# Peptides against a protein of PDB entry 2AZE, part 10

Target 1, 148 residues: chain A of PDB entry 2AZE
Amino acid sequence: AQECQNLEVERQRRLERIKQKQSQLQELILQQIAFKNLVQRNRHAEQQASRPPPPNSVIHLPFIIVNTSKKTVIDCSISNDKFEYLFNFDNTFEIHDDIEVLKRMGMACGLESGSCSAEDLKMARSLVPKALEPYVTEMAQGTVGGVF
Target 2, 101 residues: chain B of PDB entry 2AZE
Amino acid sequence: GRLEGLTQDLRQLQESEQQLDHLMNICTTQLRLLSEDTDSQRLAYVTCQDLRSIADPAEQMVMVIKAPPETQLQAVDSSENFQISLKSKQGPIDVFLCPEE

## One batch from the design tools (peptide; aimed at target 2 P69 Q72 A75)

Design b1_p10_8_s4 (made by RFdiffusion4, then SolubleMPNN; from b1_p10_8, 5 letters changed)
Fold by OpenDDE base, seed 5:
Structure b1_p10_8_s4 (fold): chain B 148 residues (1-148), chain C 101 residues (1-101), chain A 10 residues (1-10)
Amino acid sequence: as target 1 above (148 residues)
Amino acid sequence: as target 2 above (101 residues)
Amino acid sequence: VSSETRTLKH
């Protein structure tokens, strides 16, 4: 009886760990797709333009963005060496990292929300190694919840 | 029996976890390759137009922060205090506004 | 931090 109880505890522990790893894997896949898709987009754009964009016109990863109402007043204090910044807002703001930006741009092909068209899914699959394609399909279908 | 069933379940779960680990290793490798590829890193950028597309430019202002690794970020968003604090140890922080169209 | 202060608005 006690042995069975111990094993049941271990079972639950492993199930939880697997669930966490599934989440981590999904995020890694999304990052890979988003990055590769972004690179592909920009490569194509530069080829069409026959030159790279002006250096000061693009924002290289990594970055974060802060968005707020255009009416929001932001006071910024900066150290001399620019190692420290302090922003004070008179209203609410939002912070987003570069990965979230890429997702919202559609770079993850809507896979993050399971909102993939046939073309989206095709693109997503093309941007990952073959071994990951089945998992991409599961993500698109929303069926990743199961254990192998 | 119950014990045998649980033992078998644990073995199956271990196998499943190993499969996940393998897939994660593949992903990690791919991401590493991307980080090591100079051309990919050169092309890993967005434009202000991209940012405007995700943040309604009619209503929102977008500020971009490029901070070195390990930069400390503190944010307070409450009814009485709206603040962001950045402290870098690796180098200077760059901040700029995304212009409107 | 008070070496430089800027007011940002869009």
Scores: peptide ipSAE 0.039, ipTM 0.890, DockQ to the pose 0.040
OpenDDE base, seeds 1, 2, 3, 4: peptide ipSAE 0.037, 0.037, 0.037, 0.038; ipTM 0.890, 0.890, 0.890, 0.890

## One batch from the design tools (peptide; aimed at target 2 P68)

Design b1_p11_1 (made by RFdiffusion4)
Pose (drawn by RFdiffusion4):
Structure b1_p11_1 (pose): chain A 148 residues (1-148), chain B 101 residues (1-101), chain P 11 residues (1-11)
Amino acid sequence: as target 1 above (148 residues)
Amino acid sequence: as target 2 above (101 residues)
Amino acid sequence: PLTSSYTRTLF
């Protein structure tokens, strides 16, 4: 019974590591897909009607987004060297990642929520190495859990 | 008995984790190659029209923050106001708005 | 929206 208790806690510890690692693997696959999709969307757009986009109309990764109502008062304070910043808001604001932005743009082909058309899934499968294809299929069905 | 049962479970979980680590290894390598790729980095960008479909600078205000790696972001819910604090240990941080308003 | 205070390390 004593030894069984030790094996059970070890089992539960491993189950926790696998559960964390499955979520990490899924997020990484979505990023790999979203990044590659964004790059190919821009590579193609730069062909159509030549001259690369003007530098001010473009934002390179990595970045963060903050949005609030156009009325919301914002108070900005900046350190000399611009290493530190402080923003005060008199209303609700939202903070979003670039990956989250890319996902909302559909760069991850709806795979973030299994919302893939046949073409979306085909696109997602081709942007990932063959060894990751089964796991992409698992993500497309939502049958990722059960903890294997 | 149950001891063998738990031992067999630990073996299944050991093999499953080795497989997961392998796939994660392949996955992070793909991401490393993308980060080391100059042409991909040059093309890894979003337009102002992109940031629109997720929040357009017509009704809502959009702020872009670009801080070097390892910088800290603290968000605060005061008794009366909201705040965002950014502290970068190395390198300056950049902030700007979107053109359409 | 913000519900509570938190600290995050970026990139």

Design b1_p11_1_s1 (made by RFdiffusion4, then SolubleMPNN; from b1_p11_1, 3 letters changed)
Fold by OpenDDE base, seed 4:
Structure b1_p11_1_s1 (fold): chain B 148 residues (1-148), chain C 101 residues (1-101), chain A 11 residues (1-11)
Amino acid sequence: as target 1 above (148 residues)
Amino acid sequence: as target 2 above (101 residues)
Amino acid sequence: ALTKSFTRTLF
């Protein structure tokens, strides 16, 4: 029936939207964990050192990273006001946002890659509100996205 | 029947989506709290050691770019062109190089 | 655009 067909189309639309939101939520959770974990790490480190790090020894978020072979020749053009930059490389390069950097640092506790140990999972859970803990657990188990 | 079943499925999916929306709101709220907290922002940094753990400057040049919001970034990475273009509208762009040692 | 020193070394 036409009515059933319409509802099936709507069902599929909702399923796809839910799938997208699941991915977005997972990313948001990872960001939250990574940020809080980073702040916690640095707070502890500064307390142990009894002083903040030198200002020019750290990079505050947000930022992006560009890396390339040390052998890569880079030509840079910069405007006088520093509003415009142009980098030309003679070989391939990589660009990473700060979130990816934090993930690679382990700030997301390996939750993003299925490398979450029991201790990592404990840390991850401790860095989210109670309402998000079940979802963190599901992420660690790879069970997110089940039947609704 | 089929119609009844589909209607029920849609209601269940709606509930699931609402739960997701709620959880997402919680997440975004937490992130905003971090962004609004000056102490948290003061502590939201990485070090050269952190960067070396990702890409060793002994083999890789590691460049950090801090650009104002709304900065345009265009990157081309192909056999013919390897280029990054940055255009800021809200202020100067800062570029930092992580030393090898 | 000008070619000049564009990076600051982290300490």
Scores: peptide ipSAE 0.033, ipTM 0.893, DockQ to the pose 0.039
OpenDDE base, seeds 1, 2, 3, 5: peptide ipSAE 0.032, 0.031, 0.030, 0.031; ipTM 0.893, 0.894, 0.892, 0.894

Design b1_p11_1_s2 (made by RFdiffusion4, then SolubleMPNN; from b1_p11_1 with P1S Y6F)
Fold by OpenDDE base, seed 5:
Structure b1_p11_1_s2 (fold): chain B 148 residues (1-148), chain C 101 residues (1-101), chain A 11 residues (1-11)
Amino acid sequence: as target 1 above (148 residues)
Amino acid sequence: as target 2 above (101 residues)
Amino acid sequence: SLTSSFTRTLF
């Protein structure tokens, strides 16, 4: 009885660890898809334009976004060497990392929410190694971890 | 019995975890390859148009922060205080504004 | 000395 109880505890521990790894894997897949899709988009755009965009017209990864109402008053203090910034807002703001931005741009093909069209799923699969394609399919179906 | 069942379950879970580890290794390898590819990094950018799709500059002020690695970011968002503090030790921080048009 | 201007504007 005690042995079985110990094994049950271990089983639960492993299940939780697997769950965490599933989440990590999904995020890694989404990052890969988003990055590759972004690069592909921009490569195509530059080829069509026959030139890269002006340097000051683009923001390279990595970055973060801060947004707030245009009515928000912002007081900004910057050190001369630009090593230190202080922003004071009179109202709420939002912060987003670059991956979240890419997801909202659709670079992850809607896979992050399981809202993939057939074409989105095809694109997503094309942007990962073959070994990951089944997992991408599971993510799109929302069936990841269903075997446990 | 119960013991045999649990033993079998643990073995299956071990195999499942190993599969996950393998897939994660593949993913991390791919991401590393992307980071090492100069052309990919050159093409890893967003435009102001992209940012407008996230937050409309007609309604929202959008700023982009590019900071060196290990930069500390502290944010407070409460009824009493709304503040962002950035402190870099490796170089200057760049802040960009996305214009409305 | 401190400043209150952003570094660049994205076009």
Scores: peptide ipSAE 0.032, ipTM 0.897, DockQ to the pose 0.038
OpenDDE base, seeds 1, 2, 3, 4: peptide ipSAE 0.030, 0.032, 0.030, 0.031; ipTM 0.895, 0.894, 0.894, 0.895

Design b1_p11_1_s3 (made by RFdiffusion4, then SolubleMPNN; from b1_p11_1, 3 letters changed)
Fold by OpenDDE base, seed 3:
Structure b1_p11_1_s3 (fold): chain B 148 residues (1-148), chain C 101 residues (1-101), chain A 11 residues (1-11)
Amino acid sequence: as target 1 above (148 residues)
Amino acid sequence: as target 2 above (101 residues)
Amino acid sequence: ALTQSFTRTLF
């Protein structure tokens, strides 16, 4: 009885660990899809324009976005060497990392929210190695971890 | 019996975790390859139009921060204090605004 | 085009 109880505790521990790894894997897949999709989009756009965009018109990864109301007053102080910044706002602000920006741009094909059209899913599958395609399908269907 | 069933479950879970680890290694490898590919890095950018699609500069001020690795970011968003502090150890920090169009 | 934010010297 005690042995069975110990194994049940271990079982639950492993299930939780697997759940965490599933979340990590899903995020890695989304990042891969988003990055590759972004690169593909920009490659196509530059080919169509027959030139790269002006240097000051684009932001290369990695980056962070901060947004706030246009009416927000911001006091910005920087060190002489630009190693330190201090921003003081008079109202609330939002911070977004580049991955979140890419997701909002649709670069992850809606896979992050399970809102994939058939075309989105096809695109997502095309942007990952063959070994990951089944998992992408499971993500789209919401069936990840169904065995557990 | 119960013991045999639990033992079998643990073996199956171990196999499942190994499969996850394998897939994660594949993903990590792919991301590393992207980071090491010069052409991919050149093309890994967003435009002002992209930023406007997520936050309209007509209504929202959009600030872009490019900081070296290991830069410390501290943010306070409370009723009495709204602050962002950045401290880099490896180089200068660049801050840009997306202009209103 | 992107514009650098206005800042003042800290310290």
Scores: peptide ipSAE 0.032, ipTM 0.893, DockQ to the pose 0.038
OpenDDE base, seeds 1, 2, 4, 5: peptide ipSAE 0.031, 0.032, 0.030, 0.031; ipTM 0.894, 0.895, 0.894, 0.895

Design b1_p11_1_s4 (made by RFdiffusion4, then SolubleMPNN; from b1_p11_1, 3 letters changed)
Fold by OpenDDE base, seed 4:
Structure b1_p11_1_s4 (fold): chain B 148 residues (1-148), chain C 101 residues (1-101), chain A 11 residues (1-11)
Amino acid sequence: as target 1 above (148 residues)
Amino acid sequence: as target 2 above (101 residues)
Amino acid sequence: SLTKSFTRTLF
């Protein structure tokens, strides 16, 4: 029947929307874990050192990383007010946002890649509110969205 | 029947989506709390050692770009040209170079 | 735009 067909279309639309939200939620969880883990790490490190690092020795979030071969020739043009930059490379480069950097640092506990040890999972769970712990567990198990 | 089954499925999906929305709101709230907490922001930094761990400056040149919000970034990475263009609207852009050692 | 010394050494 036409009515059933309409509902099936709606069902599919909702399923796709749910998939998108699942991906967004997973990313938000990873960001939260990464940020809190970073803050915790640095707090502990500063306590052990009994002082904060020199101000020019650290880069605060947010930031973007650009990396290329050390052999790559880079030409840079900068406006007088430093509002505009133009970089020309003679070879390929990579751009990474701060979240990706944190993930590569292990700040997301390997949860993003399914490389979460028992200790990593424990850490990850400890860095999210109670309501998110089951979802973190599902992420680690790769079972997110199994009910849909 | 089929209609009843589909209707029930849609209700279940609605509940699932509402749960996702709730969890997302929790996450967003937590991230905002971090953003608004001065101490957390003070501690939200990476070091040169961190950057070396992701791209060894002995082999790779690593630049860090600090740009104001809403800065436009264009990147072209092809055989014809390799280019990054930055255009800020709210202030100057800072570029830092991670030393090899 | 101008070609300048554009980077600051982090450390």
Scores: peptide ipSAE 0.033, ipTM 0.893, DockQ to the pose 0.039
OpenDDE base, seeds 1, 2, 3, 5: peptide ipSAE 0.029, 0.030, 0.028, 0.031; ipTM 0.894, 0.894, 0.892, 0.893

Design b1_p11_2 (made by RFdiffusion4)
Pose (drawn by RFdiffusion4):
Structure b1_p11_2 (pose): chain A 148 residues (1-148), chain B 101 residues (1-101), chain P 11 residues (1-11)
Amino acid sequence: as target 1 above (148 residues)
Amino acid sequence: as target 2 above (101 residues)
Amino acid sequence: SIETSTVTLTW
């Protein structure tokens, strides 16, 4: 019974590591797909009607987005060297990652929520190495859990 | 008995984790190659029209923050106001708005 | 709702 207790806690510790690693693997696959999709969208758009986009109309990764109502008062304070910043808000604001932005743009082909059309899924499968194809299929069905 | 049952479980979980680590290894390598790729980095950008479909600078205000790696972001819910604090240990941070308003 | 939190940014 004593030894069994030790094996059970070890089992539960491993089950926790696997559950964390599955979520990490899924996030990493989405990023790999989203990044590659964004790059190919821009590579194609730069062909259509030549001259690369003006530098001010473009934002390179990595970045963070903050949005609030147009009325919301913001108070900005900056350190000399611009290493430190402080923003005060008199209302609710939202903070979003670039990956989250890319997902909302549909760059991850709806795979973030299994919302893929046949073409979306085909696009997602082609942007990932063959060894990752089964796991992409698992993500598309939502049958990722059960903890293997 | 149960001891063999738990031992068999630990073996399944060991093999499963080795497989997951392998796939993660392949996955992070793909991401590393993308980060080392100059042409991909040059093309890894979003337009103002992109940031629109997720929050357009017509009704809502949109702020872009670009801080070097390892910088800290603290968000605070005061008794009366909201705050965002950014502390970069190395390198300056950049902040700007979107053109359409 | 908004909660107080601290995040270290990694890229």

Design b1_p11_2_s1 (made by RFdiffusion4, then SolubleMPNN; from b1_p11_2, 4 letters changed)
Fold by OpenDDE base, seed 3:
Structure b1_p11_2_s1 (fold): chain B 148 residues (1-148), chain C 101 residues (1-101), chain A 11 residues (1-11)
Amino acid sequence: as target 1 above (148 residues)
Amino acid sequence: as target 2 above (101 residues)
Amino acid sequence: SIVSSTITLKW
């Protein structure tokens, strides 16, 4: 029946939307874990050193990283007010946002890649509100969306 | 019947989506709280050592870009063109290099 | 805006 067909289309639409929201939620959780873990690490480090790091030795969020071969020649054009930059490279480059950097640093406890040890999982759970702990567990187990 | 089954499925999916929305709201709230906390802002940093662990400046050039919100970034990485364009509307852009060891 | 300076970096 036409009615059933319409509902099936709607069902598929909702399933896809839910899948997208699951992905968004996972990213938000990873960001939360990474940020809190970073703050915790730095707090501990400063306590151990009994002083904050030199101002010019740290990079505060947010930031973007660009990396390329040391052999790459870069031409940079800058406006007087520094509102505009134009970089020309003679070879390929990579761009990474701060979140990706934090993940590569292990700040997300390996949860992003499914390489979360028992200790990492414990840490990850400790960095989220209680309501999110079950979802973190599902992420680690790869069972997110099992009820759908 | 089929109609009844589909109707039930849609109700269940609606409930699941509401749960996801709730969890996302919790996450966004937590992130906002972190961004508004002065101490957290102060401690939200990486070091040059951290960056070297990802891309060693001894082998790779590592450039850091700090730009105001709403800055436009355009990147072209092709066999013919390798470009990055930055345009800010809210303030100056700061660019610096991570030093080698 | 108008570009006021150009810097070429060679490693």
Scores: peptide ipSAE 0.027, ipTM 0.887, DockQ to the pose 0.034
OpenDDE base, seeds 1, 2, 4, 5: peptide ipSAE 0.027, 0.026, 0.026, 0.026; ipTM 0.887, 0.887, 0.886, 0.887

Design b1_p11_2_s2 (made by RFdiffusion4, then SolubleMPNN; from b1_p11_2, 4 letters changed)
Fold by OpenDDE base, seed 5:
Structure b1_p11_2_s2 (fold): chain B 148 residues (1-148), chain C 101 residues (1-101), chain A 11 residues (1-11)
Amino acid sequence: as target 1 above (148 residues)
Amino acid sequence: as target 2 above (101 residues)
Amino acid sequence: SIKSSTRTLKW
């Protein structure tokens, strides 16, 4: 009885670990798709324009954005070496990392929410190795777990 | 029996986890390849237009932070105080605003 | 709402 109980605890532990890894894999897949899609978009755009954009007109990854109302007053303190920043706001703000920005731009093809058109899903599949395609499909369907 | 059943379950879970690990390794490898590809990194950028598409500068100010790895970010967002603290150990931090137009 | 977070930027 005690042995069985111990094994049941271990079983639950492993199940939770698997769930965590599933989440990690999904995020990694989304990152891969988003990055490759972004690169592809920009490559195509530059080819059509026959020139790269001006260096100061683009924001290279990685980055973080902070957005707040235009009415928000921001006080900023910066160290001389620019190693330290302190921002004080008089109202609420939002922070987003570059991956979240890419998702909102549609670079992950709506896969992050399981809201992919057939075309989006096709694009997503084309941006991952063959071994990951079934998982991408499951993500789109909201049926993650069947790949095991 | 119950013991045998649990043992079998654990074996199955182990196999599932191994398969999952394999997929993760494949994905991680792809990401590393992207990071090592100079041309891909050159093309890994967004524009202010992209940012405007997700955060309307007519209503929202968009500030961009470029910081070295391992930079610490502390944020407090409450009714009493709103602040962001950045501390870098490896180099200077760059902060700029996206223009409205 | 009240939100407080500390994170390390790892990229």
Scores: peptide ipSAE 0.125, ipTM 0.898, DockQ to the pose 0.803
OpenDDE base, seeds 1, 2, 3, 4: peptide ipSAE 0.049, 0.051, 0.049, 0.046; ipTM 0.893, 0.893, 0.894, 0.893

Design b1_p11_2_s3 (made by RFdiffusion4, then SolubleMPNN; from b1_p11_2, 3 letters changed)
Fold by OpenDDE base, seed 5:
Structure b1_p11_2_s3 (fold): chain B 148 residues (1-148), chain C 101 residues (1-101), chain A 11 residues (1-11)
Amino acid sequence: as target 1 above (148 residues)
Amino acid sequence: as target 2 above (101 residues)
Amino acid sequence: SIESSTITLKW
C-alpha cells in the first residue's frame, strides 16, 4: 500500500512535469514558426521591392512594445548615457514582448489559439522540421496532451 | 494489480517525456540556427505598419523599446502608480515612437 | 543619474 502510494506521488509529479514541458514545447514551436514566417515575409517583400527597407523604417528583434491611450500623459526621465529610463504614466499601460506582437500579427498562423485554416496549418507545418509536424497538427486540433 | 499498473504507467510517462525532450531539442536547435544566420537576423524586423495592426496609433500611443541583454525592466500598473523603469548595464537603451502615419 | 534629461509626452 505504501509503495503504491509512493508511486502515485511520483506519477503525479511526472505528469505535472510533462505538462510543463508540453507548454514549453508549444511556445518554442510558436516562436520558431513566427520567426521563420516573419523572415520569409520580409525576404519576399524585399525581393519584390528590389531593395531593403530604409534602416530607420524598421525595428529589428528583439524589442518590447508599450502602448497606452493617446490621452495618457507620460513623463520620461533619461540618464545622460541612456542606460536608465523612467516613465511615469497618468493612466494604465500595456507591455508586449516581440513574440506576442508577432503572434498578433498572425506570424504564428493562428496556431497559438487553435484557429488555423487549412492554409495556415499548411504554412505552419512547412516552417518546422518534419519531426515536429505531428505536434503542430495536434496543436491546431487542440488535442495536445490528450493521451495522458 | 495496482502496483503493476502504476509501474507500467511510470514507464509510459518516461517514454513520453523522452519524446518531448527530443522534440524540444529539435526546436532549440532550429532557433539557434536562426540566431546564427546573419541573413535571418537582418530580416527579423517589423514595421510601423505591423505595429499599427495590433495597436492603432490613432487611439493608442505605441512606443518601442530596444534594450541590451540583461536590461532590467520594472513595471507598476496600479490605481496609485503607473511606472516603467529600465536599467541597462551593457549599453544604451533606445526608445522609438511609432507615428500615426 | 536619471535626471539628465526629462521629456513629457502629450498627445
Scores: peptide ipSAE 0.029, ipTM 0.887, DockQ to the pose 0.034
OpenDDE base, seeds 1, 2, 3, 4: peptide ipSAE 0.029, 0.029, 0.029, 0.029; ipTM 0.886, 0.886, 0.887, 0.886

Design b1_p11_2_s4 (made by RFdiffusion4, then SolubleMPNN; from b1_p11_2, 5 letters changed)
Fold by OpenDDE base, seed 5:
Structure b1_p11_2_s4 (fold): chain B 148 residues (1-148), chain C 101 residues (1-101), chain A 11 residues (1-11)
Amino acid sequence: as target 1 above (148 residues)
Amino acid sequence: as target 2 above (101 residues)
Amino acid sequence: SIKSETRTLKW
């Protein structure tokens, strides 16, 4: 029946929306863990050193990173007001945002790839509100969606 | 029947979505709290050593871009063209190289 | 590598 067909279309639409929200939630959780873990690391490091790092020795979030071979020639054009930049490379490059950098640093505890040790998982759980802990567990196990 | 089954499925999906929304709200709230905490923001940094650790320090150079919100970044990476364009509307862009040592 | 990408930095 046409009514059933309409409902099936709606069902599929909702399923896709839920899937998208699941992905968004996972990313938000990873960001939260990464940020809190980074802050915790730096706080501890500064306490041990009994001083903050030199201002020009650190890069505060947010940022973007571009990496390329040291042999790559880069031509840069900058506007007078520094509102516009143009970089020309003679070879390939990579772009990474700060979140990706934090993930690669292990700040997300390997949760992004489901490669958490027991200790990593414990850390990850400790950095989120209680309500999010079950989802963190599912992410670590690769069984996201089991809570619903 | 089939209609009743589909109706039930939709209700279940609605409940699932509501649960997701709730969790997302909790998470976004936490992120906002972090952004509003001055001490947390002060401590939200990486070092050049951190950046070198994620790339081959012997072979790769690392460029850091700090730009205002809503800055446009256009990148082309092909065999014929390798280009990055940045355009800000809200303020100056800062670009610097991470030292090798 | 990304062949072509346009991003709006939202932070």
Scores: peptide ipSAE 0.169, ipTM 0.900, DockQ to the pose 0.816
OpenDDE base, seeds 1, 2, 3, 4: peptide ipSAE 0.070, 0.165, 0.070, 0.060; ipTM 0.892, 0.898, 0.893, 0.891

Design b1_p11_3 (made by RFdiffusion4)
Pose (drawn by RFdiffusion4):
Structure b1_p11_3 (pose): chain A 148 residues (1-148), chain B 101 residues (1-101), chain P 11 residues (1-11)
Amino acid sequence: as target 1 above (148 residues)
Amino acid sequence: as target 2 above (101 residues)
Amino acid sequence: TTTSTSTFRSF
């Protein structure tokens, strides 16, 4: 019974590591797909009607987004060297990652929620190495859990 | 008995984890190659029209923050106001708005 | 007062 208790806690510890790693693997696959999709969208857009986009109309990764109502008062304070910043808000605001932005743009082909059309899935499968194809299929069905 | 049952479970979980680590390894390698790729980095950007479909600078205000790696972001819910604090240990941080308003 | 902390990543 004593030895069984030790094996059970070890088993539960491993089950926790696998559950964490599955969520990490899924996020990484979405990033791999979203990044590659964004790059190819821009590579194609730069062909259509030549001259690369003006530098001010473009934002390179990595970045963060903060949005609030147009009325919301914001108070900005900056350190000399611009290493430190402080913003005060008199209302609710939202903070979004670039990956989250790319997902909302559909760059991950709806794979973030299994919302893929046949073309979306085909696109997602082609942007990932063959060894990751089964796991992409698992993500598309939502049958990722059960903890293998 | 149960001891053999738990030992068999530990073996299944060991093999499963080795497989997961392998796939993660392939996955992070793909991401590393993308980061080392100059042409991809040059093309890894979003337009103002992109940031629109997720929050347009017509009704809502949009702020873009670009801080070097390892910088800290603290978000605070005071008794009366909200705040975002950014502390970069190395390198300056950049902040700007979107053109359409 | 509730405070949340996040660390920024590299590309």

Design b1_p11_3_s1 (made by RFdiffusion4, then SolubleMPNN; from b1_p11_3, 8 letters changed)
Fold by OpenDDE base, seed 4:
Structure b1_p11_3_s1 (fold): chain B 148 residues (1-148), chain C 101 residues (1-101), chain A 11 residues (1-11)
Amino acid sequence: as target 1 above (148 residues)
Amino acid sequence: as target 2 above (101 residues)
Amino acid sequence: VKVTTRTMKGF
């Protein structure tokens, strides 16, 4: 009986670990799709324009953004070597990493929010290796969470 | 019996986790390939127009921070103080505002 | 947007 109880505990532990890894995998898939989609978009755009964009007009990954009201007053302190920054705001702000920016741009095809049209799903599938396509489909259907 | 059933369940869960790990390895490999590809990295950018699409510069200012790897970011967002602290050990931090502001 | 910038030593 005690042995069975111990195994039940281990079973639950493994289930939780699998759940965590599922979340990690989903995020990795979204990142992959977003990155590849971004690269594809920009490649096409540059081909159509027959030239790359001006260097100072683009922001290469990685980056983060901070947004706040235009009315917000910001005090910035910078070290001489620019290794340290301190920003003080008089109002609330938001911080977004580059991945979140890409998601909001639609680079993850809406897969992250379950807002994935047929065309979005087609795009998403085309941007992952064959082995990942079933999982992408499950993500779109909201059926992720099963045990393999 | 119960013991045998649980043992089998654990084996099945192990197999499931291994499959999951395999898929994760595929993903990480793909991401690494992107990071190692010079052309992909050249094309891995967003524009100010992209940022406008997610944060209207008419109402919001957008500050971009490009920091070296392992840069420490601390943020406090409370009614009493709103603060962001950046500390890099691998090089200078670059900060700029979108021109639309 | 009002941003004030200061360069400081001793960070």
Scores: peptide ipSAE 0.101, ipTM 0.893, DockQ to the pose 0.041
OpenDDE base, seeds 1, 2, 3, 5: peptide ipSAE 0.063, 0.085, 0.063, 0.087; ipTM 0.890, 0.892, 0.889, 0.892

